# Peptides against a protein of PDB entry 7BDX, part 238

Target 1, 212 residues: chain A of PDB entry 7BDX
Amino acid sequence: EMGAAACTLLWGVSSSEEVVKAILGGDKALKFFSITGQTMESFVKSLDGDVQELDSDESQFVFALAGIVTNVAAIACGREFLVNSSRVLLDTILQLLGDLKPGQCTKLKVLMLMSLYNVSINLKGLKYISESPGFIPLLWWLLSDPDAEVCLHVLRLVQSVVLEPEVFSKSASEFRSSLPLQRILAMSKSRNPRLQTAAQELLEDLRTLEHN

## One batch from the design tools (peptide; made by RFdiffusion4, then SolubleMPNN)

Design b2_p23_6_s2 (from b2_p23_6, 15 letters changed)
Fold by OpenDDE base, seed 5:
Formats: C-alpha cells, structure tokens, sequence
Structure b2_p23_6_s2 (fold): chain B 212 residues (1-212), chain C 212 residues (1-212), chain A 23 residues (1-23)
C-alpha cells in the first residue's frame, strides 16, 4: 500500500523536467530503474489469465513505475540515460509487451508503448529498440490488440521507425513482407479520430516510401 | 525493495519547494501521509530490542518517509498542510519519539525531530505540538539520548518553544520545574560545536526569560 | 486514472521528431 502511494506521487512529480533531472542526478537512479524492470516483470508473470484486478495496489504500483519511465523518457537527458545505462529495462519492456496477450493489461501496454515511443525520439534509442530481436513481429502482435489506445501507440512507434531512413532501411524488407496492411487500413477508418489520423498518416508515409 | 527505492527518490526530489507543492496539489497527498504515519508506527513496533538492521530496506524506506515529511514541513504550504490536514501524523511522530529508547533509531529520531522543528516554525504548528500531552517530558526524555545529533535537534525544538512567549507562557511553570539544566550545561561544554552552540544559545535565552 | 496517465505520460510531440536527426 505505502509503496504504491509513494510511487504514484513520484510518478506525478516526474512530469517535471527538473524532477527528472533530479532523479537522474542522484546515485540511486540506476538501482531504481533496475528494480523497476524486475518488478514489472514479476507483476506480469503473476498474471494468471484474465484476472486483472485493475484497481489493486499492485497494479497501481506497476502503472506508476511505467509512468515514471515514460516521463523520464520524455526528457532528452532521460532518454540518454535509459539508452546508455538502462538497456535491460528497455529489453524488459519489449519482452513484457510480447508476453501480454491482446486485451491484457491495456493500461500498462499503453504506458510501456509511450515510453518506447519517447525513447525512439533519440536516434540511438530508436536504433536500439528497432534492432532488438523480434521487434517487427512484436509491432504486429501489438497491433492486433482490440484496444484503440494500444493500437494508436503502436502506430506511433511504427511511424517513428518509418520516418528514419537510417533505421528503416535495415529492416525494410521484413517490414514490407509482414506489414498488416489490411489492419492499418481498417484503423484508418476507425471511429476513434486519433487512431484514424495516426493510421492515415502512416499509410501516407508508407506510400511515400514506395514511390521513392 | 522497490518501495524503498521509490520512496528514497521521492525523498530526494522533495527537497524542492516546487515538488512539495506538486505533492500537495494532488489528490493523493492525504492518503500518502496517513499511510506514512501508520507505516512508521508499524516499523517502530516491530523493533524488538537493539536489533537495528540500520541498512535494511525497511529502515531505508521509513527513513525516506520521515525525510519526505521533513521536507514538506520545510515549506510554508507544507507546514500548513500538516497542521491542518495531517495532525494524526504529527501525533504519531510525537508518539514514536516517546516510544524509542535512548540510542535507538537515532537517524529516525533526527528526521522526526527535524520535521517537528520545521512544523514549529509555523505558530499554529508550534502551538499544536507544544500543547500535545506529555510534550515537555518528551523533550527531556529525548534530551537524555547519548546521540549528539538527537540532542541537537531537541535543543532546537526547545528553543523554538522558548522563543515564543505566547506558547512558552502556557507551560513555563512545568518547563522550569522539570528543566534538566545540568544536562544542558553539559551540552554547552560538548566537543560537538553544533551541540555546544545550541546549548549555549538556549541557556542565554533561558537566562533572559528569568530576568524579564 | 486516465487523467493522471495523460498528465504523467509525456508523449513527446511530433515536433520532437526533429531531435532524431540531432541525437
């Protein structure tokens, strides 16, 4: 209980750039983010089937952890830190995204995807995550999620890859061969305006790449 | 483990006034500080004798909690919040200071005393804590601690009371009758310069009050 | 819960995509 409360407060204040800098400026950051990954992994592994007590203290605690990671990744120095010093955490996030079934832990998925997207703003971060084993299949796996917010953040991450020629060129063949085009097209017709827009933009970007 | 790490980070960033304002501006502050008191109490109650594993995660967690309270109390809005909305926490701190034996949990005592001192900067806070049952005996109990830092912070708290006529007048008779003058005099001769100075200043303040 | 997630989840604006070329 206390842990969840403390972590939630830390999450809230981590929205500040100065707080992120303060977190990272201390000697405790490395340990914190190391344990963060382990804690998130333990939580996901403890999920037996569909019994998501969404409102449990444990869930709130893990959501807060994921939120902190997202907020850290939103800041340039935070991205640098994660990519340079917390790669295991990034690997864990990628793994957990793969381990979760469609429709499972959607809020956590969203937060994790947001963190990866933020990391992808850094070219080094983008390179790192995109070169991870199974990254492209993972994207398509995640895009099969029934949750519109999950799909939205997947599309944003895909776009982040597509918009970087240096990164996209390395996996363009795999990307093109496995692209769930019909799914993306369906999303471009979504009633969710954010999802619709993201899908449309991605489709436009993909068309541009085919003509070049 | 994760809780201790999160709480430690929260403690670190709470040194900022803006962070304290952010903590208090959220809807989670009340719950957090409520649980804080309970957690600290549970920890102290679990201490069987002298077995202080000073470096345990549990200890670190509770120290961080106490540190957060101290940092909150260092800010005007934080003092106002504590005195208006978290009186139970203040009562708990006073209780725990009484429950701990001399030489026991010195670091925690220091943090708790610092928090009370900070609260005492607010006149309302000073009134509240000084009017708590057994406050004066508690001060003398704490002043019997062999730890110089504990004693230092007790002296500071005593000085805070002495320097406020509106507060001191209410308990001056009890204060004078129970004052461990010999102990304070001994501290004025301490090799610890901070303790020495604090004791000297308090003795001067007390002399001034006797002549007025 | 959603509001807290939105406030805490800084999704870097598209304008930050320009940082990819600079990092």
Amino acid sequence: as target 1 above (212 residues)
Amino acid sequence: as target 1 above (212 residues)
Amino acid sequence: MLEEIERSGRVADRRLAQLKSGA
Scores: peptide ipSAE 0.030, ipTM 0.797, DockQ to the pose 0.038; fails the geometry check
Fold by OpenDDE base, seed 3:
Structure b2_p23_6_s2 (fold): chain B 212 residues (1-212), chain C 212 residues (1-212), chain A 23 residues (1-23)
Amino acid sequence: as target 1 above (212 residues)
Amino acid sequence: as target 1 above (212 residues)
Amino acid sequence: MLEEIERSGRVADRRLAQLKSGA
């Protein structure tokens, strides 16, 4: 309980850029993020079958960890730190997103996707995650999720890739050959306005790239 | 391990006033500080005999909790919060300081004493802790500690009481009758310059009050 | 340039007066 409470508070205050700088300025940052990855992995591996997000101290603790990573990645120096010094954590996040089933740990997926999106704003980060083995299949796997928020953040991450010619060119063939166009089109007709807009914008971006 | 790491980071960033405000501005602050007291109490109760400060995850976690309380109390709004909303935590800190033997958990004692000193800068806080049952005997008990840093922070807390006429007047009789003058005089001759100065200043304050 | 994702968790405010403890 106390660990979850402390981590939740740390998550809350990590929304401040100054707090992120303070976290990273210490000699404990590397160890913290290493253990973060291990803890998240252990949690996901412990999930038996189709167990929904339990409102347990353990789940809340892991959510807070993912939230901290997201908030760190939201800051320029945090992105640089993650991309340069905590690549194993990024690999773990990508792995966990693949290990979770559709509809499983929705909130955790969202937070992890948000963190990857933030990392993708850094060109080095975008290159790193997009060159990860199975990245494109992972995107389409995640886009099959029944949760609109998961799908929204997948679309945002896809858009981040599509908008970077240097990155998109390297994966364009695989991307085009595997693109779940019907799924994205269905999302562009969603009653969820955020999902609808994200899908529409992505479709527009894709059309523009096909004509260039 | 992860709990201790998260709490240690929270301790580090809590040195910022903005972070303290953020912690307290949330709806989780009350619960957090309630659990903090319980956790610290459980730790001290689990200490068998003359066990020195163990460099364990548990001890580091508790040190971090005490450090957070200290840093919260260092801020005006934090003092107000502790004094108004977390009195049980203050009672717990006073209890734990009495339960620990001389030389036991020195670092924890120092952090708890620092927190009480910070609270004592608030007049409401000073009144609250000084009116706690056994407060004066507790001060003298703590002043018997072999650790110079423990003694230093006890002297600072005593000075805070002595410098407030409204508070000192209420306990002046008990204070004068139980004052370990020889111990304080010995500290005024210490090779530790911080302890020496604190003892000298307190002796000067006490002399001034005897003449008024 | 893509905007950062909205920060998760809560925002923190600053005020300091007494003895600080370092981690």
Scores: peptide ipSAE 0.036, ipTM 0.787, DockQ to the pose 0.092; fails the geometry check
Fold by OpenDDE base, seed 2:
Structure b2_p23_6_s2 (fold): chain B 212 residues (1-212), chain C 212 residues (1-212), chain A 23 residues (1-23)
Amino acid sequence: as target 1 above (212 residues)
Amino acid sequence: as target 1 above (212 residues)
Amino acid sequence: MLEEIERSGRVADRRLAQLKSGA
C-alpha cells in the first residue's frame, strides 16, 4: 500500500518538467528505471495465473511507474536519458506490450504506448524503437486490441514512424505488406472522435507517401 | 526494493516547495500521510526482534517517508496541512520517538525531530506538539541519546518552546523541575560545534527567562 | 513536428523552506 501511494505521488509530481529534471539529476535515476522495468515485467508475468484485480495496490504501483516513464519521456532531457541510458527499459516496454493479450491490462498498455510515443518524438528514440525486432508485427498485434485508447496510441506511434522518411523507408516494404488496412479503415469510421481522427490522418499520410 | 526507490525519489524531489504543494494539492495527501504514520509505526514495532539492517530497503523506505514529512513541514502550507489535517501523524512521530531507545534508529529520530522542529515554527504546531502528553519527559528521554545529532535537534526543539512565551509559560514549572541541566551543560562543552552552539544558546535563553 | 502527448499526472508550484532533508 505505502509503496503504491508513494509511487503514485511521484507519478503525480513527475508531470512537472522540473521534477523530471530533479529525478534525472540525481545519482539514483539509473537504478530507479532499471528496477522499474524489472517490476513491470514481474507484474505482467504474474498476470497469467491471477486475475489480478486492476484495482490492486500492485496494479496501481505499476501504473504509476509507467506514468512516471511517460512523464520522463515527455521532455527532451528525459527522452535523451531513456534512449541513451535506459534502453533496457524501452526494450522491456516493447516486450511487455507484446506479451499482453488483446484486452489485457489496457491501462498499462496505454501508458507504455504513451511513453514510446513520447520517446519517438526524438529521432534517436524513434530509430531505436522502430528497429526493435518484431516492431511492425507488434504494432499490428496491438492494433487488434478491442480498446479504442490502445488503438489510438498505436495509431499515433505508427504515424510517428510514417512521418519520418528516414525511418519509414527502412520498414516501408514490411509495413505495406502487413498493414491491417481494413482495421484502420474501420477505425476511421469509429464513433470515438479521437480514434476516428487519428485513423483518418494516418490514412491520409499513407496515401501521401504512396504518391511521392 | 521498488517501493523504497520510488519513495526515495519522492523524498528527493520533495525538497522543492513546489513539489510539496503538488503533493498537498492532490486528493491523495491525506491518505498518503495516514499510511506514512502507520508504516513508520509498523517499522519501529518490528525492531524489537530483528536487528534490521539499517541498510535494508525497509529502513530506506521509512527514512524516505520521514524525510518527506520533514520537507512538507519545512514550508508554511505543509505545516498548516500537518497541523490541521494530519495530527495523527504528528502523534505517531511523538510516540515513536518515545518508543525508540537511546541509540536506536538514530537516523529516523533525526528526521522525525527535524519534522517536529519544522512544525514548531508554526505557533499552532508548537502549541500542539508541546501540549502532547509526556512531551517534556520525551525531550529529556531523547536528550539522553548518545548521538550528537539527535541531541542537537532535541535542543533546537527545546529552544523553539523556550522562545515562545505563551507556550513556555504553560510548561515552565515542569520544564524547570525536570531540566537536565548537567546534560545541557555538558553539551555546551561538546567538541561538536553545532551541538555546542545549540546548547550554549539554549542556556543563554534559559538564563534570560529566569531574569524576566 | 510531432506534438508531445500530455503528461500523465499533476504539475507543482515553487517557494522556500528551513530544515529540508536531502535524499
Scores: peptide ipSAE 0.025, ipTM 0.790, DockQ to the pose 0.072; fails the geometry check
Fold by OpenDDE base, seed 4:
Structure b2_p23_6_s2 (fold): chain B 212 residues (1-212), chain C 212 residues (1-212), chain A 23 residues (1-23)
Amino acid sequence: as target 1 above (212 residues)
Amino acid sequence: as target 1 above (212 residues)
Amino acid sequence: MLEEIERSGRVADRRLAQLKSGA
């Protein structure tokens, strides 16, 4: 209980760039993010057994951790830190996103996707993530999620890849051959305005790439 | 382990006034500080049994909590919050300081004393603490600690009481009758310059009060 | 230009508030 409360407060204050800088400026950052990945992994592995109540202290704790990662990744120095010093955490996030079933642990998925998207703003981060084994299949796996917020953040991550020619060119053939175009088209007609817009924008980006 | 790491980071960033404001501005602050007292109490109660290694994750966690309380109390809005909304925590800190033996859990004692001192900067806080049952005996109990840092912070807290006439007048008779003058005089000759100075200053303040 | 996603701390507070309001 206390751990969840403390971590939740840390998550809340991590919305500040100065707080992120303070976290990263300390010698404890590396340890924190190392254990973070392990803790998140342990949580996801525990889901295969007992239906963990979404409102458990453990869940809240892990959500807070994922939220902190997201907030760290939201700022340039945080991205630099994650890409340079916490690659294992990025690998863990990718793994966990693959381990979760559609509709499972939606909040955690959203936070992890947000973190990956934020990391993808850094070219080095984008390269690292996109070169992960099974990255493209993972995107489509995640895009099969029934949750609109999950799908939204998947689309944003896909867009981040597509908009970087150096990265996209490496996977263009696989991307084109496996693209769930019908799914994305369906999302472009969503009643969720954010999802609709994201899907439309991605489709426009893809069209631009096909004509060039 | 993760809880200790997260709480330690929260402690580190709580050195910022803006972070304290952010903590207190949230609806989670009350819950956090409520559980904090309970957690600290549980830790101290556990010391009566197994010699908890000072380097345990539990110890680090509790130290971080105490550190957060100290940092919150260091700023005006934090003091206001503690005095208005977390009196139970103050009571707990006073209790725990009484429960610990001389030389036991030095780091925690220091942090708790620092928090009480910071709270004592607020007149309402000072009144509340000083009116706690057994407060004066507690001060002398704590001043018997072999640790110079503990004694230093006890002296500072005593000084905070002495320098407030409205508060001191209420306990002046008890204070004068029980004052461990020889102990304070010994501290004024300490090789520790901070302790020496604090003891000297307190003795000067006491002399001023006796002559007025 | 890729925009940063909203910082999750604020989003979580809003979502937690929504989850509490939806429960």
Scores: peptide ipSAE 0.029, ipTM 0.790, DockQ to the pose 0.059

Design b2_p23_6_s3 (from b2_p23_6, 15 letters changed)
Fold by OpenDDE base, seed 1:
Structure b2_p23_6_s3 (fold): chain B 212 residues (1-212), chain C 212 residues (1-212), chain A 23 residues (1-23)
Amino acid sequence: as target 1 above (212 residues)
Amino acid sequence: as target 1 above (212 residues)
Amino acid sequence: MIEAIERSGRTADRRLAELDLGR
């Protein structure tokens, strides 16, 4: 209980740029983000057996951790810190996104995808994530999720790759050959306006790349 | 481990007034400070048996909690919040200061005493603390601690009472009859310059009150 | 210091704890 409460407060205040700078300016940041990855990994590994109530203190704690990572990655210095000093955490997030089943831990997936999207604003971060083993198959696996918010954040991450020629050129062949076009077309007709818009924009971006 | 790391970060960032305002502006503050009191109480109750290593994760966690309370009380809105909305926490801190033996958990005592001193800057806070059952005996009990830093913060809290006529007048008879004058005189000759100064100033304040 | 290359046209997402905990 107390750990979840403290971490939830830290998540709330981490929405401020000044707080992110204060977190990263201390000697405790490296330890915190190292243990964060381990804690999230331990949680995901524990899910395969017990339907841990999604409202458990442990779930709230892990959501708060993922929220903190997202808010740190929302700031330029936070992105640079994660890319330079917490690559293991990025690797862990990519792994956990692959380990979770469709429909499992939707809120956690959304937060992890938001953190990766934020990291992708940094060109080094985008390069690092996109060069990870199995990255493109992971994107398509995640797009198979029935949750509209998961799919939205996957599409935004895909768009982040597509809009960077230096990154997209390295994977263009694999990307084009494996693109779940029918799934993205279905999303462009979604009743969810955010998902609909994201899918339409991505389809336009992809068409532009085919003509250039 | 993770709880202690998160709470330590929260402690570090709580040194900012903006962070304290952000903590108190949310709906989670009441829950956090309620659980904080319970957690500190649970820790102190666990000490009577196992020499829990002072460097344990649990000890660090509790120190961080007490540090957060101190930093919240360092801000006017934080003092007002504690006095209005977290009186149970103040009662718990007073209880825990009485339950700890001389020389036991020195760092925790110092942080708790600093929080009470900060609360005492608010006149309502000073009134509330000073009207607590056994407050004056508690001050003298705490002055029996062999640690110079514990004694320093007790003397500062005593001085906060002495310098407020509206509060001191209510307890003046008990205060004068129970005053450990010989102990305070010994502290005024301490090799610790901060303790020495605090004891000298308090003795001067007390002499001024005897002549008025 | 290798300058952080920030990509233009991308807006970072902030996630507030209050929005996700549904309380």
Scores: peptide ipSAE 0.141, ipTM 0.823, DockQ to the pose 0.043
Fold by OpenDDE base, seed 2:
Structure b2_p23_6_s3 (fold): chain B 212 residues (1-212), chain C 212 residues (1-212), chain A 23 residues (1-23)
Amino acid sequence: as target 1 above (212 residues)
Amino acid sequence: as target 1 above (212 residues)
Amino acid sequence: MIEAIERSGRTADRRLAELDLGR
């Protein structure tokens, strides 16, 4: 309870750039993000046995951790920190996104995907994430999720790769060969306007790349 | 571990007035400070059985909580919040200071005393604390602590009462009858310059009040 | 220090604790 409450407050205040800078400027940032990854991993591993209620203190704690990572990654210096000093956390997030089944821990998936998207604004971050083993299969695995918000953030991450020629060129063959086009086309007809728009924009971006 | 790390970061960033305002502006502040008191109480109650290593994650967690309260109380709006909305926490801090033996949990005592001192800058806070049952005996109990920093913060709190005529007049009889004058005189000769100064100033303030 | 290359046209998302815990 208290840990979740404290972490939730830290998440709330981490929306401030100055707070993110204060977190990173301390000697405790490295330890914090190391333990963050481990804690998130431990939580996800615990789910295979128990239907942990999504509203448990443990769940709230882990969601707050993922939220903090997202908010840190929302700042340029935070992205640089994560990419340079906390790559293990990025690896952990990618791993956990792969370990989770469709429909499992949707809120956590969204936060983790938002973190990765924010990191991908940094070119080094985008390169690092996109070069991760199984990254393209992971994206398609995540797009199989029935949750529209998960799919939205996956599409945004895919777009983040597609819009960077240097990065896209490295994976273009695998990307084209495995692209779940029918799934993305279905999303472009979604009743969720954000998902619909993201799918339409990605389809337009992909068409533009095929003509070039 | 993770709870302590998160709470420690929250403590660090709570040194900012803007962060304190952000903590208080949320709908979670009341819950946070309620659980804070309960957590601190649970920790102190656990000490009667186990020599909890002062460096345990649990200890660090509770120290960070007390630190957050101190930093919140360092701000005018934080004092007003604590005095108006978290009196139970103030009661808990007073209780815990009474429950702890001399030399026990010195770091926690210091943080709790700093919190009370900061609250006492608010006149309502000073009134509330000074009117608490057993407040004067508690001060003398705490002054029996062998730790100079504990004693320093007790003397500062005593001075905070003595310098407010409206508050001091209510307790003046009990204060004069129970004042550990020899102990304070001994502190005025301390090798610790901060303790020495605080004891000297208090003795001067008390002499001034006796002549008026 | 190799300057962090920030990609143009990409906006970061901040996630507020209040938005996710209120659902």
Scores: peptide ipSAE 0.144, ipTM 0.824, DockQ to the pose 0.042
Fold by OpenDDE base, seed 4:
Structure b2_p23_6_s3 (fold): chain B 212 residues (1-212), chain C 212 residues (1-212), chain A 23 residues (1-23)
Amino acid sequence: as target 1 above (212 residues)
Amino acid sequence: as target 1 above (212 residues)
Amino acid sequence: MIEAIERSGRTADRRLAELDLGR
């Protein structure tokens, strides 16, 4: 209980850039992010058995951790820290996104995807996550999620990849061969305006890349 | 482990006034401070048995909680919140200071005393804590602590009481009858310059009150 | 310190704890 409450408060205040800088300026940041990955991993592994109630203190704790990572990654110095000093955490997030089933732990998936998207604003971060083994299959697997917000954040991450020629060129063959075009086209007709727009924009970006 | 790390980060960032405001502006603040008191109480009660190693994750967690309370109390709005909405926490801190033996959990005692001192800057807070049952005996018992930093913060809290005529007048009889004058005089000769100064200042304040 | 190369036109998302916990 207390841990979840404290982490939730830390998540809330981490929306401030100055708080992110304060978190990162301390000697404890490295340990915190190391344990964060392990804690998130332990939680996701525990889901294979008993359906941990999404409303549990453990769930709230892990959501807060993922939220902190997202908010840290929202700041330039936070992205730089994560991509330089917390690559294992990024690897863990990618792994956990692969371990979670469609419709499972939607809020956690959204936060993890948001963190990866934020990291992808950093070119080094984008390179790192996109070069991860199974990254492209992971994106498509995540797009199979029934949750519109999950799919939205996947599309945004995909867009981050295709809009960077140096990164996209490395995976262009695999990307084109495996692209779930029908799924993305279906999303472009979504009743969710954010999902619809994201899918439309991505389709436009892809068309531009095919003609060049 | 993770809870202690998160709380420690929250403690670190709570040194900012804006972070304190952010903590208090949320709907979760009340719950956080309620659980804080309970967590600290549980920890202190657990010490009666096995000597919990001061370096444990539990100790670090509780120290971080006490540190957060201290930093919240360092800000005017934080004091106002504590004295209005977290009186049970103040009562708990007073109780725990009484439950801890001389030389026991020195760091926690210091943080709790610092929090009470900070609260005492608020007149309503000073009134509340000084009107607590056994407050004066508690101060003298705490002054028996072998730790110079504990004694320093006790002296500062005592000074906060004597410098407020409205508060001091209510307890002046008990205060004068029970004052460990020899102990305070010994502290005025301390090799610790901070303790020495605090004891000297308090003795001067007491002399001024006796002549008026 | 090699300045982090940040991609233009990308806006980071901040997530508020209050919004996500639905409480």
Scores: peptide ipSAE 0.156, ipTM 0.825, DockQ to the pose 0.044
Fold by OpenDDE base, seed 5:
Structure b2_p23_6_s3 (fold): chain B 212 residues (1-212), chain C 212 residues (1-212), chain A 23 residues (1-23)
Amino acid sequence: as target 1 above (212 residues)
Amino acid sequence: as target 1 above (212 residues)
Amino acid sequence: MIEAIERSGRTADRRLAELDLGR
């Protein structure tokens, strides 16, 4: 209980850039983010098909951890820190996104995807994530999720890759060969306006790349 | 481990007034501080004569909690919050200071005493603490500690009481009758300059009150 | 130190704890 409460408060205050700088300016940041990855991994492994009680203290604790990572990655210095000093955490997030089944741990998936998206604003971060083994298959796996918010954040991450020539050029062949076009087209007709817009924009970006 | 790391980070960032305001502006503060008291109490009760491994994750976690309380109490709105909404926590801190033996949990004692001192800057807080049952005996019990830093912070708390006529007048008889004058005089000869100064100042304050 | 290259036109997302805990 106390851990979840403390972590939730830390998540709340981490929305401030100054707090992120304070977290990273200390000598405890490295340890914190290393343990964060391990804790998240342990949690996901413990799910063993049990219906995640979303309201459990453990779930709230892990959500708060993922939220902190997201908020750290929302700041330029935080992105730089994660990319330079916490690559294991990024690898863990990618792994966990693959380990989770469609519809499983939706809130956690959203936070993890948001963190990766934020990291992808850093060019080095984008390169690192996109060069991860199985990254493209992972994107398509995640797009199979029934949750519109999960799919939205996947599409945003895909767009981050597509819009960076230095990154997209390396994987363009694999990307084109495996693209779940029908799924993206279906999303462009979604009743969810955010998902619809994201899918439409991505389809436009893809069309532009085919004509160039 | 993760809880201690999160709490330590929260402690670090809580040195900022803006962070304290953010903590208190949320709907989680009450729960956090209620659990804080319980956690600290549970920890102290678990010590059952075992040599506190000062470096244990549990110890670090509790130190961080006490540190957060101290930093919250360092801010005017934080003091007001504690005095209005977290009296149970203040009562717990007073209790725990009494439960700990001389030389036991020195770092925790220091943090708790600092928190009480900070609370005592608020007149309502000072009144509340000083009106606590056994407060005066507790002060003298704490002055028996062999640790100079513990004693320093006790003397500072005593000074906060002595320098407030509205508070001191209520307990002046008990205070004078039980005053460990010889102990304070010994502290005024301490090799620790901070302790020496605090003891000298308090002795001067006491002399002034005897002549008035 | 390779200066951190930030991509233009991308806005970071922040997630507030209060919005997600739905309690």
Scores: peptide ipSAE 0.141, ipTM 0.824, DockQ to the pose 0.043

